# Designs tried in a protein design run: peptides against a protein of PDB entry 3H8D. Part 27

Target 1, 122 residues: chain A of PDB entry 3H8D
Amino acid sequence: DMKRQQRFFRIPFIRPADQYKDPQNKKKGWWYAHFDGPWIARQMELHPDKPPILLVAGKDDMEMCELNLEETGLTRKRGAEILPRQFEEIWERCGGIQYLQSAIESRQARPTYATAMLQNLL

## One batch from the design tools (peptide; aimed at target 1 G73)

Design b2_p16_6_s3 (made by RFdiffusion4, then SolubleMPNN; from b2_p16_6 with P1S T7A N10Q E14K)
Fold by OpenDDE base, seed 5:
Structure b2_p16_6_s3 (fold): chain B 122 residues (1-122), chain C 122 residues (1-122), chain A 16 residues (1-16)
Amino acid sequence: as target 1 above (122 residues)
Amino acid sequence: as target 1 above (122 residues)
Amino acid sequence: SWERFEAWFQERLKAL
């Protein structure tokens, strides 16, 4: 249902191996999530020194956040919520459209707001 | 078309009569806008000392921003863009749902993302 | 809760 609230979040992370290093030696990654209503639709992970990871609901469920949005506490974490474009801009740059399209075509993607929007674009 | 980017903005304003007063005597209002793609779909004005003003495309065009989003420069104004919920939360509190619904029922509202979402809710 | 998310997140980070 397209009436579901689409909410986007971003949190930084430091790699476990870098956590005990000096600040200058801690490379920051970014974890992104798109929630279509209560459930995650897309997840994206930017790493400082490796390719971005793109994940879509249905295809990559085992690697994606299994908590519903309320359970995550993300809505209550100051600075975590971002604008849709702040997610989409990175998603597009990382090849997310093609990734999701491929997942749809292979029938791996669960229908979400993201799949619906993409199908409107196509 | 629901694929159009929905973008929301908020800017403060000082009443013309207060512009030359000391900071402590300048009451701040808030101007809100929802752009459905390039064109404004909803506008909302919060005043410090009078009722909120709600405006919807089709019904209130003469009182709403006539510039398309690009022309406004809002996308380039730091801090102007807000989350959808930051708009909707205020819109709902001000009776915006009922206002838009009435405009739809009276056939005054131009179809927008906002009208589509409302009709999905109803 | 945020604690549950943090736990999930830390486990996810280990998998990366």
Scores: peptide ipSAE 0.379, ipTM 0.646, DockQ to the pose 0.817
OpenDDE base, seeds 1, 2, 3, 4: peptide ipSAE 0.377, 0.375, 0.374, 0.378; ipTM 0.628, 0.630, 0.627, 0.635

Design b2_p16_6_s4 (made by RFdiffusion4, then SolubleMPNN; from b2_p16_6, 6 letters changed)
Fold by OpenDDE base, seed 5:
Structure b2_p16_6_s4 (fold): chain B 122 residues (1-122), chain C 122 residues (1-122), chain A 16 residues (1-16)
Amino acid sequence: as target 1 above (122 residues)
Amino acid sequence: as target 1 above (122 residues)
Amino acid sequence: SLEKFEKWFEERLKAL
């Protein structure tokens, strides 16, 4: 149902290995999530020292946030919510379109707003 | 085409009558816009001393921004772009759903993402 | 509350 609200979030993180280092030695990563209504559709993780991780619903459920949007509390966390384009720009840069497309073609992707938008683009 | 990017903007304005008043006497209004791809779909204006103005594509074209999104420069204006919900919350509070619905029913509304979403909700 | 998410998130970070 395309009437579901699309909401995007970004959370910075510090690697566990850096938690006790001096501030200058703490490299930030970024966790991103796209929620299609109550459920996550895409997850993306930017790391300071390794390739980005891309995850799509259906294919990568075991690695993705299993909490529904309300359960996350992200809607109430100041500064967590981002604009759709703030997610999409990074998603595209990381190869997310190709990743999602492959998941669709392999029939691993669960239908979401993201899959629908991609299919409309093709 | 629902693949069009939905983007929302908010710009403060000062009433012409207040332009030359002291800062404390300048009451801000707020101009809101929803762009469905390159074209405006909804416009909303909050005034400090009169009811909000709601405008929808097709019905109110003469009163709405005639510039396409790129021409507005809003995408390049820091702080102008807002989250979808930041628009929708105010839109709903101002009676936007009913306004748009009436425009659809009277066949005055141009089909947009906004009309589609409303129709999906019904 | 963010407690559930924070817990999930911390575990996710450990898995990376």
Scores: peptide ipSAE 0.417, ipTM 0.645, DockQ to the pose 0.761
OpenDDE base, seeds 1, 2, 3, 4: peptide ipSAE 0.415, 0.414, 0.411, 0.411; ipTM 0.623, 0.620, 0.625, 0.626

Design b2_p16_7 (made by RFdiffusion4)
Pose (drawn by RFdiffusion4):
Structure b2_p16_7 (pose): chain A 119 residues (1-119), chain B 122 residues (1-122), chain P 16 residues (1-16)
Amino acid sequence: KRQQRFFRIPFIRPADQYKDPQNKKKGWWYAHFDGPWIARQMELHPDKPPILLVAGKDDMEMCELNLEETGLTRKRGAEILPRQFEEIWERCGGIQYLQSAIESRQARPTYATAMLQNL
Amino acid sequence: as target 1 above (122 residues)
Amino acid sequence: DPELKEQLLELFDSLL
């Protein structure tokens, strides 16, 4: 029913902007958009646990801008293939995280919940 | 979900003559494919030593890869799949829009998602 | 992360 689009933004800590390149610890931010709305958000950090977020339970913590208002389709190198998102998501325990939110009635139905519920 | 049937692939390559040269002397080229479902709709090649090759379905059937998407194994090759804009950027810089527009005007281009996309643009 | 959210919103604003 809707187009699935995935984005990735590598980042460094604000405190690392003026250190030498070897001292800049990298992280990665990810987003899965189910149409205009974000279904899953993922953050890999060099200094803390991975942040896994799903539509519904985590609306307050997730990016609140829809796809057009982010400008992500405009940024070069930002969009990634579905597998590039899914591989990282699975290695973070994302399947169990989304499943747990589904069973406890905390998950908003999206293409992502439909995929886990099907298989 | 005609868009979901669209799949794009890129294979970087070098000539055999450059196989054992230093990495800085390996003149790379790139082969590209746009699959409209099981069949290749557009094929593109950037070469280090000759003009770019642009091929469209219908007009260029003899010159294009004859295998369908599953027969190629490309969906199983690591790093071969690219986003539509990664294909389109190169296709445009090669004159691919003019090449596809001409094939449509000469009626040689077989209707595909690519011809449908160029027509919606015009 | 709150810091990252702020950085992203600045990035998104610059893109628009």

Design b2_p16_7_s1 (made by RFdiffusion4, then SolubleMPNN; from b2_p16_7, 5 letters changed)
Fold by OpenDDE base, seed 4:
Structure b2_p16_7_s1 (fold): chain B 122 residues (1-122), chain C 122 residues (1-122), chain A 16 residues (1-16)
Amino acid sequence: as target 1 above (122 residues)
Amino acid sequence: as target 1 above (122 residues)
Amino acid sequence: SKELKEQLLKLFESLR
């Protein structure tokens, strides 16, 4: 639905094992989210020591953020919101197009802005 | 429901404004949760610079954790789980009994272990 | 990620 505002966010995280280490010994990961209106459509996690994780609504609901956008507080966190391309660039590099496509074909993906855009792209 | 396991958790948080400050300049808050089985029943937040926040299921769902217990990962975080009394002591000091009672009387509270216990207490 | 969810929980609550 093109009516809903598409908003993207990124926040860093530190591995629990690194929480108490000196700053120079803390490897940062990055948590990404695409919200299609109030609800999350895609989630992506970059880890310092393991492969990225890609998640899409419908298929991966149990592993994704369950908070609506307002509940997350992300819109109020300075520096959290990113440009669409800042999300998509990483998404593409991590194989997100194929991942979402597979979810659509398997009928696991919930229709979102992301699924609509992919269908237009292909 | 006495059948469901009652579990309590506490984790610290840092004000967003303090995130990038030196450790000595970071004031910590505390986030508390009571889970009645998989679902949250009560939530409490101690802030370093404002009054505590009390939340109860049914009334404050939009402000409370929406993840089920398993999704939170709290059961796997060392030091996060606390004893019931460790929660209740703070809850009581913050006026939680009155808060929950008011929620029950206004028919805003969802029935939980906490509401049942309060009804037994009164 | 179970660990990530915990971190996000802390962050989200801190934003209230």
Scores: peptide ipSAE 0.058, ipTM 0.430, DockQ to the pose 0.507
OpenDDE base, seeds 1, 2, 3, 5: peptide ipSAE 0.052, 0.054, 0.042, 0.046; ipTM 0.550, 0.426, 0.546, 0.568

Design b2_p16_7_s2 (made by RFdiffusion4, then SolubleMPNN; from b2_p16_7, 6 letters changed)
Fold by OpenDDE base, seed 2:
Structure b2_p16_7_s2 (fold): chain B 122 residues (1-122), chain C 122 residues (1-122), chain A 16 residues (1-16)
Amino acid sequence: as target 1 above (122 residues)
Amino acid sequence: as target 1 above (122 residues)
Amino acid sequence: SKELQEQLRELFASLR
């Protein structure tokens, strides 16, 4: 639905194993989220010590953020919101297109802006 | 069309009257642009010494940027691209909703993402 | 991971 605003966010995180180490020894990961209106459509995690994790609504609900956008407070956190392309560039590099496509084909994906855009592309 | 990427930009400008003055005496204006795919859909100018200027595709083509997005080089200018809400907030403050609505009603507006969104809102 | 999820929950709580 074209009415829903698409918003993208990125937050750094420190892996638990590094939380009490010196700053120079803390490896930073990145948590990404795409919200289609109030609800998350895609989530992505870049880890410093393991492969990236891709998640799509419908298929991976249990592993994704359960809060709606307003409940997260992300819209009020300075520096958290990113441009659409900043999300998509990483998503594509991590194989997100293929991941979402497979979720659609297996009937696991919930319809979102992301699924609609992919189906218009392919 | 949901296929077209919506991108927003802001560039400062110095009015010609100030171009040779000391930096402290140069009043800065702001040029805003909304591109619906490759073509401009809305343009906005914040001036330090006169009311803001609002422009919409179809109605104000002669006063708007005539270059397509790639020709402008804006996508490659660091700091030029802004978040959608950064554009919309100013647009709304300047009376952009009413301006675009009037352009639609008078049949002067070219159909764009902006016109479609407004018609879904009202 | 569960650990990351907890960090995020704490962050979100602080932002509300």
Scores: peptide ipSAE 0.233, ipTM 0.597, DockQ to the pose 0.813
OpenDDE base, seeds 1, 3, 4, 5: peptide ipSAE 0.232, 0.233, 0.232, 0.037; ipTM 0.611, 0.595, 0.575, 0.598

Design b2_p16_7_s3 (made by RFdiffusion4, then SolubleMPNN; from b2_p16_7 with D1S P2E E6K D13K)
Fold by OpenDDE base, seed 3:
Structure b2_p16_7_s3 (fold): chain B 122 residues (1-122), chain C 122 residues (1-122), chain A 16 residues (1-16)
Amino acid sequence: as target 1 above (122 residues)
Amino acid sequence: as target 1 above (122 residues)
Amino acid sequence: SEELKKQLLELFKSLL
């Protein structure tokens, strides 16, 4: 069987309160996604004014992107796709390894490429 | 076991004959590499004035980068690392699938992530 | 953020 393609994306977002402000007064956050084949495996959000949000498939499905990769249009959005390390570096800084590990141990995580990689690392 | 990281790189090169010419008269080629963990699995060269060169581990070792990834410094070179698809798109256009397939069938190819992926695809 | 989710969904739809 062909391995599912692991693809990573990042897009900026503006806080609702800043949407109508001058560009200089808009604080950007960043939305990150890891897709394991067509479906999201991990999601991460960097906010300008609150702690990062980490989300993993199985545990956080209701808070994660519900669209498959093709439906998102991310593959066609210029500059949206990022290198794996560009995702992982931020994921690690945000405590993503521990977060995913806890989700696996609590049996909340759905098996994904991310869970498999972590299990191999431990 | 942890899967080896698949990393892709591209750097421009200038033909020796153009090295001392004005920038406007320098034709750039492109050197591409796929590293399967520390070692190169595939190499590709786009030349401005001759056909692309395709190289695969096992078959073309003597013509491929002999440095491991860390030794190349590519991981530290700004703008050198590219997305997998940025490599694969060019690889496919250059007939890389057929080239690698032939190398596998002739038993010249060393097993790599690239050979495994192709075998799964067929 | 539910509001962020909504904004992202709208963005994604606009890319279709």
Scores: peptide ipSAE 0.132, ipTM 0.553, DockQ to the pose 0.736
OpenDDE base, seeds 1, 2, 4, 5: peptide ipSAE 0.130, 0.127, 0.124, 0.129; ipTM 0.569, 0.528, 0.475, 0.551

Design b2_p16_7_s4 (made by RFdiffusion4, then SolubleMPNN; from b2_p16_7, 6 letters changed)
Fold by OpenDDE base, seed 1:
Structure b2_p16_7_s4 (fold): chain B 122 residues (1-122), chain C 122 residues (1-122), chain A 16 residues (1-16)
Amino acid sequence: as target 1 above (122 residues)
Amino acid sequence: as target 1 above (122 residues)
Amino acid sequence: SAELKEQLLKLFAELR
């Protein structure tokens, strides 16, 4: 249902290899999530030293957050929630439109708000 | 259509009487807007020395912003866009739920995303 | 990333 609330979140992460390094040696990555209602629709990972990872519901369920939004606690983490455009800008820059489009065309994407919006755009 | 993007904005304003005063004597108000797609759905004004003003589409068209979202330039103003909850928190605190509900019951409210959400809540 | 997933799960647990 298009009435579902669309919420976007971003949190930093440190590479496992950098866990025990001094702060100056810890390169941060960024984890992004788009929740379509209680369930994740898109996930995106920015890494400091490898290409971005894009994930969409249906296609990449096994690699995406399996918790519902409430279970993540993201709504309670100050600074985690971001504006839609703050997500979309990065998504677009990373080739998310093409990625999601391809997932739709291959019939791998689960219908979400994101798929619906893209279908209206194209 | 529930597919329309819901966007929220906040900008400060200075009272006309304070225009030429020193900064310390300028009391700021806050102007809030909820846009349901290109058109405003709700408007809210916080004043330093008078009660909040709540406005809803249909009922208060004459007092609300007449510009479409693009014309406002709000999307291009850094710091103007806010999270939905940043709007809703103030809206609720000011009695916005009751105000909108009353507007719906009196058949003054134009259907918007806001009216739809409220009808689902009650 | 499996490693990242573990980190996130830990974070989420802390947020609950």
Scores: peptide ipSAE 0.229, ipTM 0.575, DockQ to the pose 0.836
OpenDDE base, seeds 2, 3, 4, 5: peptide ipSAE 0.224, 0.228, 0.220, 0.226; ipTM 0.581, 0.593, 0.576, 0.588

Design b2_p16_8 (made by RFdiffusion4)
Pose (drawn by RFdiffusion4):
Structure b2_p16_8 (pose): chain A 119 residues (1-119), chain B 122 residues (1-122), chain P 16 residues (1-16)
Amino acid sequence: KRQQRFFRIPFIRPADQYKDPQNKKKGWWYAHFDGPWIARQMELHPDKPPILLVAGKDDMEMCELNLEETGLTRKRGAEILPRQFEEIWERCGGIQYLQSAIESRQARPTYATAMLQNL
Amino acid sequence: as target 1 above (122 residues)
Amino acid sequence: TSREMALRMMKEIREE
């Protein structure tokens, strides 16, 4: 029913902007858009646990902007293939995280919940 | 979901003569494919020593890879799949829009998602 | 927060 689009933004801590390159610890931010709306958000941090977020339970914590108002389709190197998102998501325990949110009625139905519920 | 049937692939390559040269002397080229479902709709090659090769379905059937998407194993090759824009950027810089527009005008281009996309643009 | 970080990144992208 809707186009699935995935994005990745590598980042460094704000406190690391003026250190030498070898002292800049990298992280990665990810987003899965189910049409204009974000279904899953993922953050890999060098200094704290991975942040896994799903539409519904985590609306308050997730990026609130829809796909057009992010400008992500306009940024070079930002968009990634579905597997590049799914591989990281699975290694973070994302399947169990989305499943737990589904069973406790905290998950908004999206293409992501439909995929986990099907298989 | 015609868009979901669209799949794009890129294989970097070198000539055999450059196989054992220093990494800085390996003149790379790139082979590309746009699959419209099971069949190649567009094929593109950037070469280090000759003009770029642009091929479209219908007009260029003899020159294109004959295998369908499953027969190639490309969906199983790590790093081979690219986003549509990664194909389109190169296709445009090679004159691919003019090449596809001409094939459509000469009616040589078989209707594909690629010809449908160029027509919606015009 | 996650939201604030993401909004900051989005703002930077919009400014490009």

Design b2_p16_8_s1 (made by RFdiffusion4, then SolubleMPNN; from b2_p16_8, 9 letters changed)
Fold by OpenDDE base, seed 4:
Structure b2_p16_8_s1 (fold): chain B 122 residues (1-122), chain C 122 residues (1-122), chain A 16 residues (1-16)
Amino acid sequence: as target 1 above (122 residues)
Amino acid sequence: as target 1 above (122 residues)
Amino acid sequence: SSRERSLELVREILAE
């Protein structure tokens, strides 16, 4: 149902190797998730020292966050929730459109709000 | 260099959804790693509610642990280190041989102790 | 793994 609420979240993380270093030497990564209703639709990770990771529901289920939205506690973490465009902007820059498109074409993607929106875009 | 020390580790994890439940209701997963010298060669994850995840160096670098062995602290975590066979037994049962073999054939695998040993087995 | 990273991050959230 496309009437499910679309919610987006971003959490920073520091690599374990850096967590005890001086602040100036801590590299910050970012974890992003798009929830289509209670379930994750897309996940994305930005790292300072390797390519972005893109994940889509259906194709990457085993590697994505397995918690439903409520279980994550993200809705209760102040500052974690972001605007749709804040997610999409980065998603697009990282090649998310092509990644999701390819997942659809290969019949790996589970239908989500994201797949529907992509189909509209094309 | 095949003279690098091969070390294996296993650590349990509890899903966030279960971490505050009563012990009887906590589902335990297991994270496994094989280090070929300072760098990871293979990673494996057992979950109570989804298929095992297998990962091999070269092919799955972005998804595997990025820390070198020393950075992980695994060598300092009592009970984490396991015997080679304790890893291999599970690896084999999960289809690790075929997974690694396929990674080699597709030229995705980085040469490691594991790839060398597999080639000897075949 | 990505899952491992996700779990770690979520645990941090829940621990707050």
Scores: peptide ipSAE 0.052, ipTM 0.506, DockQ to the pose 0.546
OpenDDE base, seeds 1, 2, 3, 5: peptide ipSAE 0.029, 0.082, 0.070, 0.039; ipTM 0.534, 0.491, 0.523, 0.533; seeds 2, 3 fail the geometry check

Design b2_p16_8_s2 (made by RFdiffusion4, then SolubleMPNN; from b2_p16_8, 10 letters changed)
Fold by OpenDDE base, seed 1:
Structure b2_p16_8_s2 (fold): chain B 122 residues (1-122), chain C 122 residues (1-122), chain A 16 residues (1-16)
Amino acid sequence: as target 1 above (122 residues)
Amino acid sequence: as target 1 above (122 residues)
Amino acid sequence: STRERAMALVEEILAE
């Protein structure tokens, strides 16, 4: 509910195929996570050469980070934590609102802060 | 309460006496604000050559920002918003816990998210 | 997979 702390994180990743290339030939992707209290609510990936990946709790559990927030170490990684708007801006741009809405309508989404906020918006 | 959005901001300021000096002779201070929903809960100022200033809602209303969050324009100023920990780290270092605790004990502090969190901690 | 990638990233964080 509204009492749980909402925390957002972003970390870069290099494509496996680019790992041993020169720096100019390495393209970065970005991994994003939204934690609703200790549990992940949304996850998102930006890739340099393929469509964004959007994941929401309940629907995509098997494809999302399986660790709780404390276990991830994200809170201890300097520069990993981002502001809510830094997550939401990308989420919206990638079609996250529609994605989560569809998950709610299909009864696939687990209730989270994100689902509650969306229901208030619509 | 726990439902209200907690937002934190930091902006630099230059001392009036240094305004017309060369860049190397201008020392920056820092202004910090914690908003509990639309209303300011805590304010803090770091100065280059004097003690920090700590202010809490209820006790220091006359010395704090009088504008609500929307009126400040802080949410629209790029780079002004900071993470909760970025505020709390400085707050703690400056003796903010003791300052707020004393304000609570003297019944000067207005109940805010900050007072609630402190009461849970102690 | 997306999960494997996430876990690999987390492992890098934990190794620091």
Scores: peptide ipSAE 0.172, ipTM 0.574, DockQ to the pose 0.867
OpenDDE base, seeds 2, 3, 4, 5: peptide ipSAE 0.152, 0.166, 0.170, 0.171; ipTM 0.543, 0.604, 0.457, 0.617; seeds 2, 4, 5 fail the geometry check

Design b2_p16_8_s3 (made by RFdiffusion4, then SolubleMPNN; from b2_p16_8, 8 letters changed)
Fold by OpenDDE base, seed 5:
Structure b2_p16_8_s3 (fold): chain B 122 residues (1-122), chain C 122 residues (1-122), chain A 16 residues (1-16)
Amino acid sequence: as target 1 above (122 residues)
Amino acid sequence: as target 1 above (122 residues)
Amino acid sequence: SSRERALALVEEILAE
C-alpha cells in the first residue's frame, strides 16, 4: 500500500561481552528492522555466536523495538537504511518465511505488509 | 506482491552535447528506473536543462528501456540500485502520480505494481 | 533482551 512506506534498516551491534575488547576482537552482530509505515513489522538479529533471531509484529511485540520509526531516528542515521532485498535476502535465509507463516497460521501475527506479501506468495 | 521484487535504479547520464567537454563542464542528468520483477514499470529522467521526463509501462513502451532487468546489468552495477523512496520522492515531485493516474484512466498504463499501489492511494 | 538491545541501539543513534 502506497499509504504505508516500507522501510528497512540495519545497524551493527557489538556483543556485550566484546564491548571492551580490542576492535579486532569484537564480533559484530547485525540488527535489522522492517517498518511498515510508522510501525515495525519484522525484526531480525544476526549474531556471530548464536542462531538468528526472528521476530514478527503481533507475536513478538514484547521482544521487538517498541518505538515508531520516527522515534528511532533510523531515518536520520546515515547508512542505516537498506534496500528491501537486503533485508529480505537475509530474512529468507534465516527461515523468516516459515517463521512468519507459522505466526499467521497460529493467529499470532499482526497484519502488516509482510503478512500480506507472504499471503500473496503462498 | 512478493512474487515480483520491486527494484529501483538510478544512473547518471551526460548530455550528448557535453560528452566531450571537460568534466567540470558536464552537466549530469539522472536516469531512474523502477522494475516490477523483470520488467520496467516506470522510467524517469532528470535533465539539467529541460523538464523531467516521466514514462510508464504500457503508455510509453516505445520510449522506455526495453531490456528486462537482468539484461540491463543494473543489478550488477555498483551504486546503481536505490531505495524505493529515493525513486518515489523524485517521482512525486515530478508529477508522477498524476502522470500515472492519467495513464490508468485513459487505459494506456499496463498493470504493474505501480498502478496497483496508486490505486490503493486513490 | 532483544527489546533492550533495540532500545540501546536506538539510543546510540539518537546520541550521535
Scores: peptide ipSAE 0.220, ipTM 0.635, DockQ to the pose 0.763
OpenDDE base, seeds 1, 2, 3, 4: peptide ipSAE 0.217, 0.216, 0.218, 0.205; ipTM 0.578, 0.612, 0.607, 0.597

Design b2_p16_8_s4 (made by RFdiffusion4, then SolubleMPNN; from b2_p16_8, 12 letters changed)
Fold by OpenDDE base, seed 2:
Structure b2_p16_8_s4 (fold): chain B 122 residues (1-122), chain C 122 residues (1-122), chain A 16 residues (1-16)
Amino acid sequence: as target 1 above (122 residues)
Amino acid sequence: as target 1 above (122 residues)
Amino acid sequence: SARDEAMALVEQILAE
C-alpha cells in the first residue's frame, strides 16, 4: 500500500503565447508533479502572470496529467526529478495543505500518499 | 508504518592519512546513508583504495551511524541530500541487493523500508 | 570501534 515509491518532478514551460518571442520576453512557468507509484497524486503549476494552480487526485483528475509516470518520460529526463522537500516547500507556500484538506473533507480527494500524510499531520 | 519518510544522503570524506596532504594527494571517499524515518536503514562507503563497504540495519548496527537523522545534522547540510536513485544506483553496483538479501535470509536484517522493497522485488 | 570511527568521520565532514 504505502510501499509505493514517491517521486517528484519539476519541468519549466513557456507560455504558448511566448514561445516565439525573443528569449528575454519568454516568461517561464514551472510544472510540478507528485507521483504516488505510477499515478499522479498532486500537480502544481507556477505561472509568471497568474495565481498558482493546485490540483489533487480525485478532485481534479480532468485537469491533471492523464499519463502514468512511465508514459510521461519524466524518469528519463535529466534534471526533472526533484527532492520531496523541493515540491513540498512550494506546495505549502501555495496553500496546498488547505487545498488538499478541503478536498478530503468534501470527500473529493482520492486516497493517496499525500492524503495519508496530511491526515497524520492533523 | 511505511509512511516514514525515506531520505538519502551523501557526503565526501578524506582519509585521515590524507587530511594534511596537498589537495592533489587527497583521495576522496563517499559516505552514503539511507534513513527510514529517523533511523538509518543502510549505509555505504566508497573508498579510493579499498572495496566498498555495505552495511544494513540489524546486521551491522555496530558499524553504522548510531545517530538518528536529526542528530546527524545532514538535513541541514546543503548538498548532502540526494535522490533515492542516486543512492540505489551505487548500492546496486556494489552488490547491495545480494548483501541485504543475505541478511534477510539469515534473519540478521532489521525490518526497514529497504527490506520491504527488496521483498517486493523478489 | 568501527562505529566511533565512522561517526568521527561524519562529524568531521559535517564541520567543513
Scores: peptide ipSAE 0.022, ipTM 0.517, DockQ to the pose 0.417
OpenDDE base, seeds 1, 3, 4, 5: peptide ipSAE 0.021, 0.039, 0.021, 0.021; ipTM 0.513, 0.429, 0.529, 0.540; seed 3 fails the geometry check

